# Peptides against a protein of PDB entry 4Z5W, part 21

Target 1, 305 residues: chain A of PDB entry 4Z5W
Amino acid sequence: IPDVFLELNKLWYFSAQSNLFNGEMPRSLSNSRSISLLSLRNNTLSGQIYLNCSAMTNLTSLDLASNSFSGSIPSNLPNCLRLKTINFAKIKFIAQIPESFKNFQSLTSLSFSNSSIQNISSALEILQHCQNLKTLVLTLNFQKEELPSVPSLQFKNLKVLIIASCQLRGTVPQWLSNSPSLQLLDLSWNQLSGTIPPWLGSLNSLFYLDLSNNTFIGEIPHSLTSLQSLVSKENAVEEPSPDFPFFKKKNTNAGGLQYNQPSSFPPMIDLSYNSLNGSIWPEFGDLRQLHVLNLKNNNLSGNIP

## One batch from the design tools (peptide; aimed at target 1 T139 S188 W189)

Design b2_p13_6_s3 (made by RFdiffusion4, then SolubleMPNN; from b2_p13_6, 6 letters changed)
Fold by OpenDDE base, seed 2:
Structure b2_p13_6_s3 (fold): chain B 305 residues (1-305), chain A 13 residues (1-13)
Amino acid sequence: as target 1 above (305 residues)
Amino acid sequence: MDLTPPSFITTFE
């Protein structure tokens, strides 16, 4: 990418995604005062990620995903006082979340999916301080770590939590009950154990639940048949979605189906590929908004209602 | 039995 952004003093949106750009991010771009939305995802950009937050006062969205950047996670990003959305997926940091992210009050949406992030406990302890955090994607990190169940963890404004394919151990963490606005939960492809907690059915905005491919045991909690978002059409106020798309993937190398917004996911309960037993509750018929009920590859018995 | 493992969500293509 040429180093010409100093001359582009009116450039508000720069999207150069899905190209063949290589080399470093140009210094003039890292110092742009005008840019609000920057997307360079799916290129071959290299070097260290550096953003001059003191200059980039209009930066609201940053998508650098699927690049060959190296080095540390930029600890100065919280100084970008308007920065709301960050997609750093597929950047191999081999790092922990910076402690400075405790101060990241502008942050609304964060993805580190497949970014070689380590220490989930530290990551969640840091990110809980982000009061405006609504979307958190940590898929394909924290390999074989334990998902912390510390009751002090609190994500009050969280709407989308995706921590899939981490081989995480532990249970469904009770601290998620402190996220009453949770709409989408994906904890699939882990080694989570125990029972599915009944309090999940109290998450009235939860329309998408993926607990598939874990080691859950016991019965399906009857409270899932009363998920309010699946019983009735909530007038979901279209809140601004993250400026980065989501991809539903069968594996790390497969092409994903793109979803531009969390609301574009079909209402779903996926409990497949567990060790759940007991019956399928007839009251799943009350979930009039449910599009997908996936209970396959369990130990369920009795009649299909 | 459908042996296709379930899908997961991410933010990369």
Scores: peptide ipSAE 0.545, ipTM 0.872, DockQ to the pose 0.873
OpenDDE base, seeds 1, 3, 4, 5: peptide ipSAE 0.543, 0.544, 0.537, 0.539; ipTM 0.841, 0.859, 0.863, 0.859

Design b2_p13_6_s4 (made by RFdiffusion4, then SolubleMPNN; from b2_p13_6, 5 letters changed)
Fold by OpenDDE base, seed 1:
Structure b2_p13_6_s4 (fold): chain B 305 residues (1-305), chain A 13 residues (1-13)
Amino acid sequence: as target 1 above (305 residues)
Amino acid sequence: MDPTPPGFITTFE
């Protein structure tokens, strides 16, 4: 990318995604006072990610996903006082979340999907301090770690939580019950065990639940038949979606189905590929907004209602 | 039945 952004003093939106750009981020771009939205995803950019937050006072959205960046996660990003959305997916950091992210009050949406992030306990302990955090995507990190169950963890404003394909151990953590605005939960492709907790049915905004491909046991909680968002057409307040798309993938190398917003996902309960037993509750018929109920590859018995 | 588990969500293509 040429170093010409000093001349582009009115540039508000720069999107150069899905190109063949290589080399480092140009210094003039890292110092741009005008840019609000920056997307450079799906290129071959390299070097260390550096942004001059004291200069980039208008920066609100950053998508650098699927690049060949190296080095540390930029610890100074919380100094970008208007920065709301960050997509760092598929950047191999091999790092922990910086402690400075405790102060990241502007942050609303964060993805580190497949970024070789380590220490899930530290990551969640840090990110719980982000009072405006609504979307958190941590898929394909923390390999074989334990999902922390620390009751003090609190994500009050969390709407989208995706921590899939981490081979995480542990149980569904009770601290998620402190997220009453949760709309989408994906904990699929882990090694989570125990029972599915009944308090999940108290998450009145939860329209998408994926617990597939785990080691859950016991009965399906009857409280899931009472998920209010699936019983009635509550006007899900169209909250501003993240400035980055989502992809549903069968594996890391497959092309995914693109979803531009979390609301574009079909209302779903996926509990498939577990060790669940007991019956299918007839009251699943009350979930009039449910599009997908996937219970395959379990130990369920009795009548299909 | 496709023996493959369902897909999971990411933010990369």
Scores: peptide ipSAE 0.571, ipTM 0.885, DockQ to the pose 0.806
OpenDDE base, seeds 2, 3, 4, 5: peptide ipSAE 0.570, 0.564, 0.551, 0.560; ipTM 0.885, 0.881, 0.859, 0.859

Design b2_p13_7 (made by RFdiffusion4)
Pose (drawn by RFdiffusion4):
Structure b2_p13_7 (pose): chain A 291 residues (1-233, 242-249, 256-305), chain P 13 residues (1-13)
Amino acid sequence: IPDVFLELNKLWYFSAQSNLFNGEMPRSLSNSRSISLLSLRNNTLSGQIYLNCSAMTNLTSLDLASNSFSGSIPSNLPNCLRLKTINFAKIKFIAQIPESFKNFQSLTSLSFSNSSIQNISSALEILQHCQNLKTLVLTLNFQKEELPSVPSLQFKNLKVLIIASCQLRGTVPQWLSNSPSLQLLDLSWNQLSGTIPPWLGSLNSLFYLDLSNNTFIGEIPHSLTSLQSLVSKPDFPFFKKGLQYNQPSSFPPMIDLSYNSLNGSIWPEFGDLRQLHVLNLKNNNLSGNIP
Amino acid sequence: SNPSGFITSFDFS
């Protein structure tokens, strides 16, 4: 990509995604005062990611995903004070999230999916301090690590939480109850154990729950039949393992408890869930009748 | 049967 971005001082939108571009991002792009939306995803771009946050005061959305970059996660990123959305997926950082991210108050959407992020314990202790974070994708990182149960964790405004295919040990942590506005929860494809917490049924905005492919035991909590959003009625897309979904509401309401060790019966009160589109209880130890 | 799927932020192409 040519280094001509000093000359293009009115450029607020630049999208070069899904091309064959290689090499580093030109430094002038890293200094662009005017750039607001930048999407370079799905190229062969490489090197240490550098962004001058004193210079890029209009930067609001950054998508460098699925590229050949290496080095660390830039620690100065919280200083890009208008940056609201970062898609850093499929960049092999082989690194932890910098502590400075606790100060990233403009951040509303973050994806480190399949990015070789280590230490979920530190990563979550840091990111809980980003007060405006509404969506978090940590899928395909933290391999075989433990999902922290530390009760001090609070993600207050969190709407979407996805940490799948990390083979995480531990249980569904109670501190997730500190995210009362949670819409979409995906903990699938992990090593998670214990029982399914009844408090999940207390989440009034939750419409999509993927607990599939874990080691969960015990009963289906009765509170799931009283889930409010299942009973009654911005750009950074998601892919389901790939089928594209543009926003969290693009996912039809679902309960997927499949590929666990769950026991007991199916509650008749599930009939109360009139807005439920998908109910997947396959590959469990469930017994009794079908209500 | 095939296992259930999971969500991510990139395409598997």

Design b2_p13_7_s1 (made by RFdiffusion4, then SolubleMPNN; from b2_p13_7, 8 letters changed)
Fold by OpenDDE base, seed 1:
Structure b2_p13_7_s1 (fold): chain B 305 residues (1-305), chain A 13 residues (1-13)
Amino acid sequence: as target 1 above (305 residues)
Amino acid sequence: DLPPGFLTTHSFD
C-alpha cells in the first residue's frame, strides 16, 4: 500500500479487503486524522500493527483480519477514543490481551478469532471492564485451557459471545447469567462438561444457542422451552451489528456461510454431539420462532413429541 | 458424521 494517506485528508472510509497487498501498513495511514473506517481484511500485510491514536482521532472501526502481522497486540488502542469495532481474526499474535484494554470504554465489538490468544482467565478479567462491549469473539484460541467460572465476572451489555473450538474445559459459567441482553451464545467444539444450567432459559433475548460438540450430561433444561425470543417475535431487538461479518464453518468441503449481521442467523438451539439424556420436552413446540433444533448424537430417550 | 460447524469472523476459504 503506498504511503499517500497524508494527501487524502478527507478520506473517511478506506476499504481494501481481499487484495494482494503485502508489506507493512503505510505510516501515513497509521497517522490519518480523517479515517473513521479502516478495513484491510484478507491481505498479506506484515510487520507490527501500529496506530497513532493521538493522530487517528476519527477511527471508529478497524478490520485487519486474515493478515500476516506479527508481534504484540497494540496496547495503545484504548487511546483511540472513538474506536468501537476491532477485528483481529486470523492474526497470529501468540499473546495475551493487553492490560490496557481494561480502559477501552469505546470498545463495542472485538474479535480475536483464531489469533493464538492465550490465558482466557486474564482475557475475560480484562474485557469485563469494557462497559460498552456487546460482541466478543474468541473462537480458536486458549487451546485446552479452562473456561473460568468466577462469579465476579460481569459482562452486562454482552449480546454476542462466541468462544468456540478452544477445547476448553469446565462448565457453562454462571457469570453469563449476569448478561441479560445476550442474544447469541456459541460455546461449541469444546470439552465443557456438567449439566446445561436452567438459568440459560432466563436470557430473554437469546435466539441462538450453540453448545454442540461438548461433553454435557443430564437432561435438557425445561427452561429452554421458555426462551422468550423464540416464543414471540416482539422481543427481536434490532441492535447495531459489528462492522465485521461472521462465518459458519461447514462440515462439508462446501464454502462457509457468511452472515453480515447477527440478526441474519437462523434462530437455533444446537445441543448435538453431547451426552444429554432424558426426554425431548413437548414444550419445544412453543418456540414458534425456532428454525433449527439440533439434538443429534445424544443419549436422549422416550417419545419424540 | 462430523458435528455442525462453529462461528468465526474470518473465512475458511
Scores: peptide ipSAE 0.544, ipTM 0.934, DockQ to the pose 0.849
OpenDDE base, seeds 2, 3, 4, 5: peptide ipSAE 0.539, 0.547, 0.536, 0.525; ipTM 0.935, 0.934, 0.931, 0.929; seeds 3, 4 fail the geometry check

Design b2_p13_7_s2 (made by RFdiffusion4, then SolubleMPNN; from b2_p13_7, 6 letters changed)
Fold by OpenDDE base, seed 2:
Structure b2_p13_7_s2 (fold): chain B 305 residues (1-305), chain A 13 residues (1-13)
Amino acid sequence: as target 1 above (305 residues)
Amino acid sequence: EEPPGFITSFSTD
């Protein structure tokens, strides 16, 4: 990418995704005062990610995903006072979340999917301080770590939590009960164990629950039949979606189906590929908004209602 | 048969 962005003093949106750009991000771009949305996703850009946050006062969205950037996560990003959305998916940092992210009050949507992020305990302890954080995607990180169950963790405004395919150990963490606005939860493809907690049914906005491909035992909590978002069409408050798409992959080796926003996912309860027992509750019939109920490959018994 | 897929924020590995 040429270093010509100083002359582009009115540039608000720069999208150069899915090209063959290589080398470092231009210094003039890292100092752009005008740019609000920067997307360089799916290129071969390299070097250290550096943004002059004191210059980039209009930056609201940053998508650098699927590039060959190296080095540390930029600890100065919280100084980009308008930066809301960050997609750093598939950048191999081999790092922990910077402690400076405790101060990242502008942050609304963060993805580090497949970014070689380490220490989930530290990551969650830091990110809980991001009061405006609504979307958190941490898929394909933290390999074989333990999902922290510390009750003091609090994500009050969290709407989308995706921590899939991490081989995480532990249980469904009690601290998620402190996220009453949670709409989408994906904890699939982990090594989570124990019972599915009844308090999940108290998450009245939860329309998408994926706990598939774990090691859960016991009965399906009856409280899942009372998920309010699946019983009635609440007026979906049109909330600002992340500026990055989601992808549902069939497996680690497959391309994903693109979903532009969380509301594009079908209302779903997926508990498949566990060790759940007991009956299918007839009251699942009350979930009139439910599109997908997947209970496949469990130890369930009795009658299908 | 493979388990159902998971959500991420990138299209390809």
Scores: peptide ipSAE 0.542, ipTM 0.922, DockQ to the pose 0.821
OpenDDE base, seeds 1, 3, 4, 5: peptide ipSAE 0.538, 0.540, 0.477, 0.513; ipTM 0.919, 0.920, 0.903, 0.913

Design b2_p13_7_s3 (made by RFdiffusion4, then SolubleMPNN; from b2_p13_7, 8 letters changed)
Fold by OpenDDE base, seed 2:
Structure b2_p13_7_s3 (fold): chain B 305 residues (1-305), chain A 13 residues (1-13)
Amino acid sequence: as target 1 above (305 residues)
Amino acid sequence: GPPPGFLTTFSTD
């Protein structure tokens, strides 16, 4: 990418995703005063990520996913006072979340999916301080770590939580009950154990639940048949979605089905590939908004209602 | 059947 952005003093939106750009990000781009949305996703950019936050006062969205950047996570990003959305998926940092992210009050949407992030406990302890955080994607990190269940963890405004394919141990953490606005939860492809907690059914906005491919045991909580978002069509206030798409992928190498907004996901309960027992509750028939009920590959018995 | 998919924010496409 040419170093010409100093001259582009009116550039508000720069999308150069899915190209063949290599080398470092231009210094003039890292110092752009005008740019609000920057997407360089799916290129071969390299070097360290550096953004001059004192210059980039209009930066609201940053998508650098699927690049060959190296080095540390830029600890100065919280100084980008308008920065709301960050996608750093597939950037291999091999790092922990910087402590400075405790101060990242502008942050609303963060993805470190498949970025070799380490120490989930530290990550969650830090990110809970991001009071405006609504979307958190940490898929394909923290391999074989334990999902912390510390009750003091609080993500009050969290709407989307995706921590899939981490081989995480532990149970569904009680601290998630402190996120009453949660709409989408994906904890699939882990090694989570125990029972599925009944309090999940109290998350009235939860329309997409993926706990598939874990080691859950016991019965399906009957409370899931009373998920309000799946019983009745509520007028969901259209909130600004993250400026990055989501992908449902079968594995790291497969192409994913793209979803531009969380609202584009089909209302779903996926509990497949666990060790759940007992019956399928007939009251699942009350979930009139439910599109997908996936209970396959469990130890369920009785009659199909 | 095949294992279910999971969500992320990157594509191999």
Scores: peptide ipSAE 0.522, ipTM 0.912, DockQ to the pose 0.852
OpenDDE base, seeds 1, 3, 4, 5: peptide ipSAE 0.510, 0.520, 0.456, 0.455; ipTM 0.912, 0.912, 0.901, 0.899

Design b2_p13_7_s4 (made by RFdiffusion4, then SolubleMPNN; from b2_p13_7, 8 letters changed)
Fold by OpenDDE base, seed 2:
Structure b2_p13_7_s4 (fold): chain B 305 residues (1-305), chain A 13 residues (1-13)
Amino acid sequence: as target 1 above (305 residues)
Amino acid sequence: EEPPGFLTTFSSD
């Protein structure tokens, strides 16, 4: 990418995704005062990610996903006072979340999917301080770590939590009960164990639940039949979606189906590929908004209602 | 048969 952005003093949106750009991000781009949305996703850009946050005062969205950037996560990003959305998916940092992210008050959407992030305990302890954080994607990190169950963790405004395919151990953490606005939860493809907690049914906004491919045991909590978002069409508050798309991958090697926003996901309960037992509750019939109920490959018995 | 897919923010590996 040419270093010509100093002359582009009116540039608000720069999208150069899915090209063959290589080398470092231009210094003039890292100092752009005008740019609000920067997407360089799916290129071969390299080097250290550096943004001059004191210059980039209009930066609201940053998508650098699927590039060959290296080095540390830029600890100065919280100084980009308008930066809301960050997609750093598939950038191999081999790092922990910077402690400076405790101060990242502008942050609304963060993805580190497949970014070689380490120490989930530290990551969650830091990110809980991001009061405006609504979307958190940490898929394909923290390999074989334990999902923290510390009750003091609090994500009050969290709407989308995706921590899939981490081989995480532990149980469904009770601190998630402190996220009453949670709409989408994906903890699939882990090594989570224990029972599915009844308090999940108290998350009235939860319309997409994926706990598939874990080691859960016991009965399906009856409270899941009372998920309010699946019983009635609540007026979905038009919330600002992240500026990055989601992808549902069938496996680690497959291309994913693209979803532009969380509201594009079908209402779903996926508990498949566990060790759940007992009956299918007839009251699942009350979930009139439910599109997908996947209970496949469990130890369920009795009658299908 | 493979388990259902998971969510991420990149299209391919």
Scores: peptide ipSAE 0.557, ipTM 0.923, DockQ to the pose 0.821
OpenDDE base, seeds 1, 3, 4, 5: peptide ipSAE 0.552, 0.557, 0.512, 0.534; ipTM 0.921, 0.922, 0.914, 0.918

Design b2_p13_8 (made by RFdiffusion4)
Pose (drawn by RFdiffusion4):
Structure b2_p13_8 (pose): chain A 291 residues (1-233, 242-249, 256-305), chain P 13 residues (1-13)
Amino acid sequence: IPDVFLELNKLWYFSAQSNLFNGEMPRSLSNSRSISLLSLRNNTLSGQIYLNCSAMTNLTSLDLASNSFSGSIPSNLPNCLRLKTINFAKIKFIAQIPESFKNFQSLTSLSFSNSSIQNISSALEILQHCQNLKTLVLTLNFQKEELPSVPSLQFKNLKVLIIASCQLRGTVPQWLSNSPSLQLLDLSWNQLSGTIPPWLGSLNSLFYLDLSNNTFIGEIPHSLTSLQSLVSKPDFPFFKKGLQYNQPSSFPPMIDLSYNSLNGSIWPEFGDLRQLHVLNLKNNNLSGNIP
Amino acid sequence: SVKTGTGYIDTTS
């Protein structure tokens, strides 16, 4: 990509995604005062990611995903004070999230999916301090690590939480109850154990719950039949494993408890869930009748 | 063995 961005001082939107571009991002792009939306995803771009946050005061959305970049996660990123959305997926950082990210107050959406992020314990202790974070994708990182149960963790305004296919040990942590506005929860394809916590049924905005492919035991909590959003009625897309979904509401309401060791019966009170589109209880130890 | 009828969410195709 040519280094001509000093000359293009009115450019607020640049999208070069899904091309064959390689090499580093030109430094002038890293200094652009006018750039707001930048999407370079799905190229062969490489090198240490450098962004001058004193210079890029209009940067609001950054998508460098699925590229050949290496090095660390830039620690100066919280200083890009208008930056609201970062898609850093499929960049092999082989690194932890910098502590400075606790100061990233403009951040509302973050994806480190399949990015070789280590130490979920430190990553979540940091990111809980980003007060406006509404969506978090940590899928395909933290391999075989333990999902922290430390009760001090609070993600207050969190709407979407996705940490799948990390083979995470531990249980569904209770601190997730500190995210009362949670819409979409995906903990699937992990090594999670224990029972399914009844407090999940207390999440009034939750419409999509994917607990599939874990080691969960015990009963289906009765509270799931009283889930409010299941009983009664911005750009950074998601892919399901790939089928594209543009926003969290693009996912039909779902309960997927499949591929676990769950026991007991199916509650008749599930009939109360009139807004439920998908119920997947396959590959469990469930017994009794079908209500 | 291939598992069907379920999946997980990612941000890349």

Design b2_p13_8_s1 (made by RFdiffusion4, then SolubleMPNN; from b2_p13_8, 6 letters changed)
Fold by OpenDDE base, seed 1:
Structure b2_p13_8_s1 (fold): chain B 305 residues (1-305), chain A 13 residues (1-13)
Amino acid sequence: as target 1 above (305 residues)
Amino acid sequence: PVLTGTGYLTTVE
């Protein structure tokens, strides 16, 4: 990418995704006062990520996903006072979340999907201080770590939580009961154990639940048949989506489905590939907004309602 | 209800 952004003093939006750009980010781009939306996703950019937050006073969205950046996560990003959305997916950091992210009050959406992030306990302890954090994606990190179940963890404004395919141990964490605005939860493809907690059915905005491919035991909690977002349409709070798309990666060689907004996900309960027992509750018929109920590969018995 | 294949969500392909 040429170092010409100093002359582009009116540049608000720059998207150069899915090209063959290599080398480092231009210094003039890292110092742009005008830029609000920056997407360089799916290139071969390298070196250390550096942004001059004191200069980049209009920066609101940053997508650097699927690049060859190396080194540490930029600890100065909280100084970008308008920065709301960050996509750092598929950047091999091999790092922990910086402690400075405790001060990241502008942050609303964060993805580190497949970024070799380590220490989930530290990551969640830091990110709970981000009071405006609504979307958190941590898929394909923290390999074989334990999902912390510390009741002091609080994500009051969290709407989307995705921590899939980490081989995480532990149970469904009780601290999620403190996230009453949660709309989407994906904890699939882990080694989570214990029972599915009944308080999940109290999350009145939860329309997408994926607990598939874990080691959950016991019965399906009856409270899931009373999820208000799946009973009635009235509680679908359409909130601003993150500025990055989501992809559902299937275990089949078929290309992932792209979803531009969380609201575009079909309302779903996926509990497949566990060790759940007991019956399918007939009251699942009350979930008139439910599009997908996946209970396959469990130890369920009785009648199908 | 439609039975879908198992998968997980990411923000990259």
Scores: peptide ipSAE 0.493, ipTM 0.845, DockQ to the pose 0.464
OpenDDE base, seeds 2, 3, 4, 5: peptide ipSAE 0.492, 0.489, 0.484, 0.485; ipTM 0.836, 0.842, 0.829, 0.841; seed 4 fails the geometry check

Design b2_p13_8_s2 (made by RFdiffusion4, then SolubleMPNN; from b2_p13_8, 7 letters changed)
Fold by OpenDDE base, seed 5:
Structure b2_p13_8_s2 (fold): chain B 305 residues (1-305), chain A 13 residues (1-13)
Amino acid sequence: as target 1 above (305 residues)
Amino acid sequence: TVLTGTGFLTTVE
């Protein structure tokens, strides 16, 4: 990419995704005063990520996903006072979340999917201080770690939480009950155990629940038949979506189905590929907004209602 | 299209 961005003093949106760009990010781009949205996703860019936050006063969205960047996660990003959305997926950092992210008050959406992030306990302890954080994606990290259950963890404004395919151990964490605005939860493709907790049915905004491919036991909580977002249509608050798409993947190597917004996901309960027993509750018939109920590959018995 | 398969969510293809 040429070093000409100083001359482009009116450039507000720069998208150069899905090209063959190599080398480092140009210094003039890292110092741009005009750019609000920057996407360089799916290239072969390398070197260390550096942004001059004192110069980049208009930066609101950053997508650097699927590049060959190296080094540390930029600890100065919290100084970019308008930066809301970050996509660092498929950048192999082999690092922990920087402690400076405790001060990242502008942050609303963060993805580190498949970025070799380590220490889930430290990551969650840091990110809980981001008061405006609504979307958090940590899929394909923290391999074989334990999902922390510390009740003091608080994500009060969290709407989308995705921590899938991490081989995480532990149980469904009680601190999620402190997130009353949660709309989407994906903890699929882990090694989570125990029972599915009844308090999940108290999350009135939860329309998408994926606990599939774990080691859960016991009965399906009856409280899931009373999920208010799946009973009635009225409370779908259209909130601003992240400036990055989501993908539903059947496996690590398959192409994903693209979803541009979380609201584009079908209302779903997926409890498939567990060791759940007992019957299917007839009251699942009250969930008039439910599009997908997936209970396959369990130990369920009785009649289908 | 009924999404019949178990899968997980990410932000990359």
Scores: peptide ipSAE 0.526, ipTM 0.851, DockQ to the pose 0.486
OpenDDE base, seeds 1, 2, 3, 4: peptide ipSAE 0.523, 0.519, 0.522, 0.514; ipTM 0.853, 0.848, 0.849, 0.849

Design b2_p13_8_s3 (made by RFdiffusion4, then SolubleMPNN; from b2_p13_8, 5 letters changed)
Fold by OpenDDE base, seed 1:
Structure b2_p13_8_s3 (fold): chain B 305 residues (1-305), chain A 13 residues (1-13)
Amino acid sequence: as target 1 above (305 residues)
Amino acid sequence: PVLTGTGYLTTTE
């Protein structure tokens, strides 16, 4: 990418995704006063990520996903006072979340999907201080760590939580009960154990639940048949989606489905590939907004309602 | 209800 952005003093939106750009990010771009939306996703950019937050006063969205950046996560990003959305997916950091992210009050959406992030306990302890954080994606990190179940963790404004395919141990964390605005939860493809907690059915905005491919035991909690977002349409709070797309990666060689907004996900309960027992509750019929109910590969018995 | 294949969500292709 040429170092010409100093002349582009009116540049508000720059998207150069899915090209063949290599080398470092231009210094003039890292110092742009005008840029609000920056997407360089799916290139071969390299070196250390550096942004001059004192210069980049209009920066609101940053997508650097699927690049060959190296080194540390930029600890100065909280100084970008208008920065709301960050996509750092598929950047091999091999790092922990910086402590400075405790001060990241502008942050609303964060993805580190497949970024070799380590220490989930520290990551969640830091990110709970981001009071405006609504979307958190941590898929394909924290390999074989334990998902912390510390009741002091609080994500009051969290709407989307995705921590899939980490081989995480532990149970469904009780601190999620403190996230009453949660709309989407994906904890699939882990080694989570215990029972599915009944308080999940109290999350009135939860329309997408994926707990598939874990080691959950016991019965399906009856409270899931009373999820208000799946009973009636009235509680679907359409909130602004993150500025980055989501992809559903299937275990089949078929290409992942792209979803531009969380609201585009079909309302779903996926509890497949566990060790759940007991019956399928007939009251699942009350979930009139439910599109997908996946209970395959469990130890369920009785009649199918 | 439609039975879908198992998968997980990411923000990468």
Scores: peptide ipSAE 0.488, ipTM 0.845, DockQ to the pose 0.475
OpenDDE base, seeds 2, 3, 4, 5: peptide ipSAE 0.486, 0.482, 0.488, 0.482; ipTM 0.836, 0.838, 0.831, 0.840

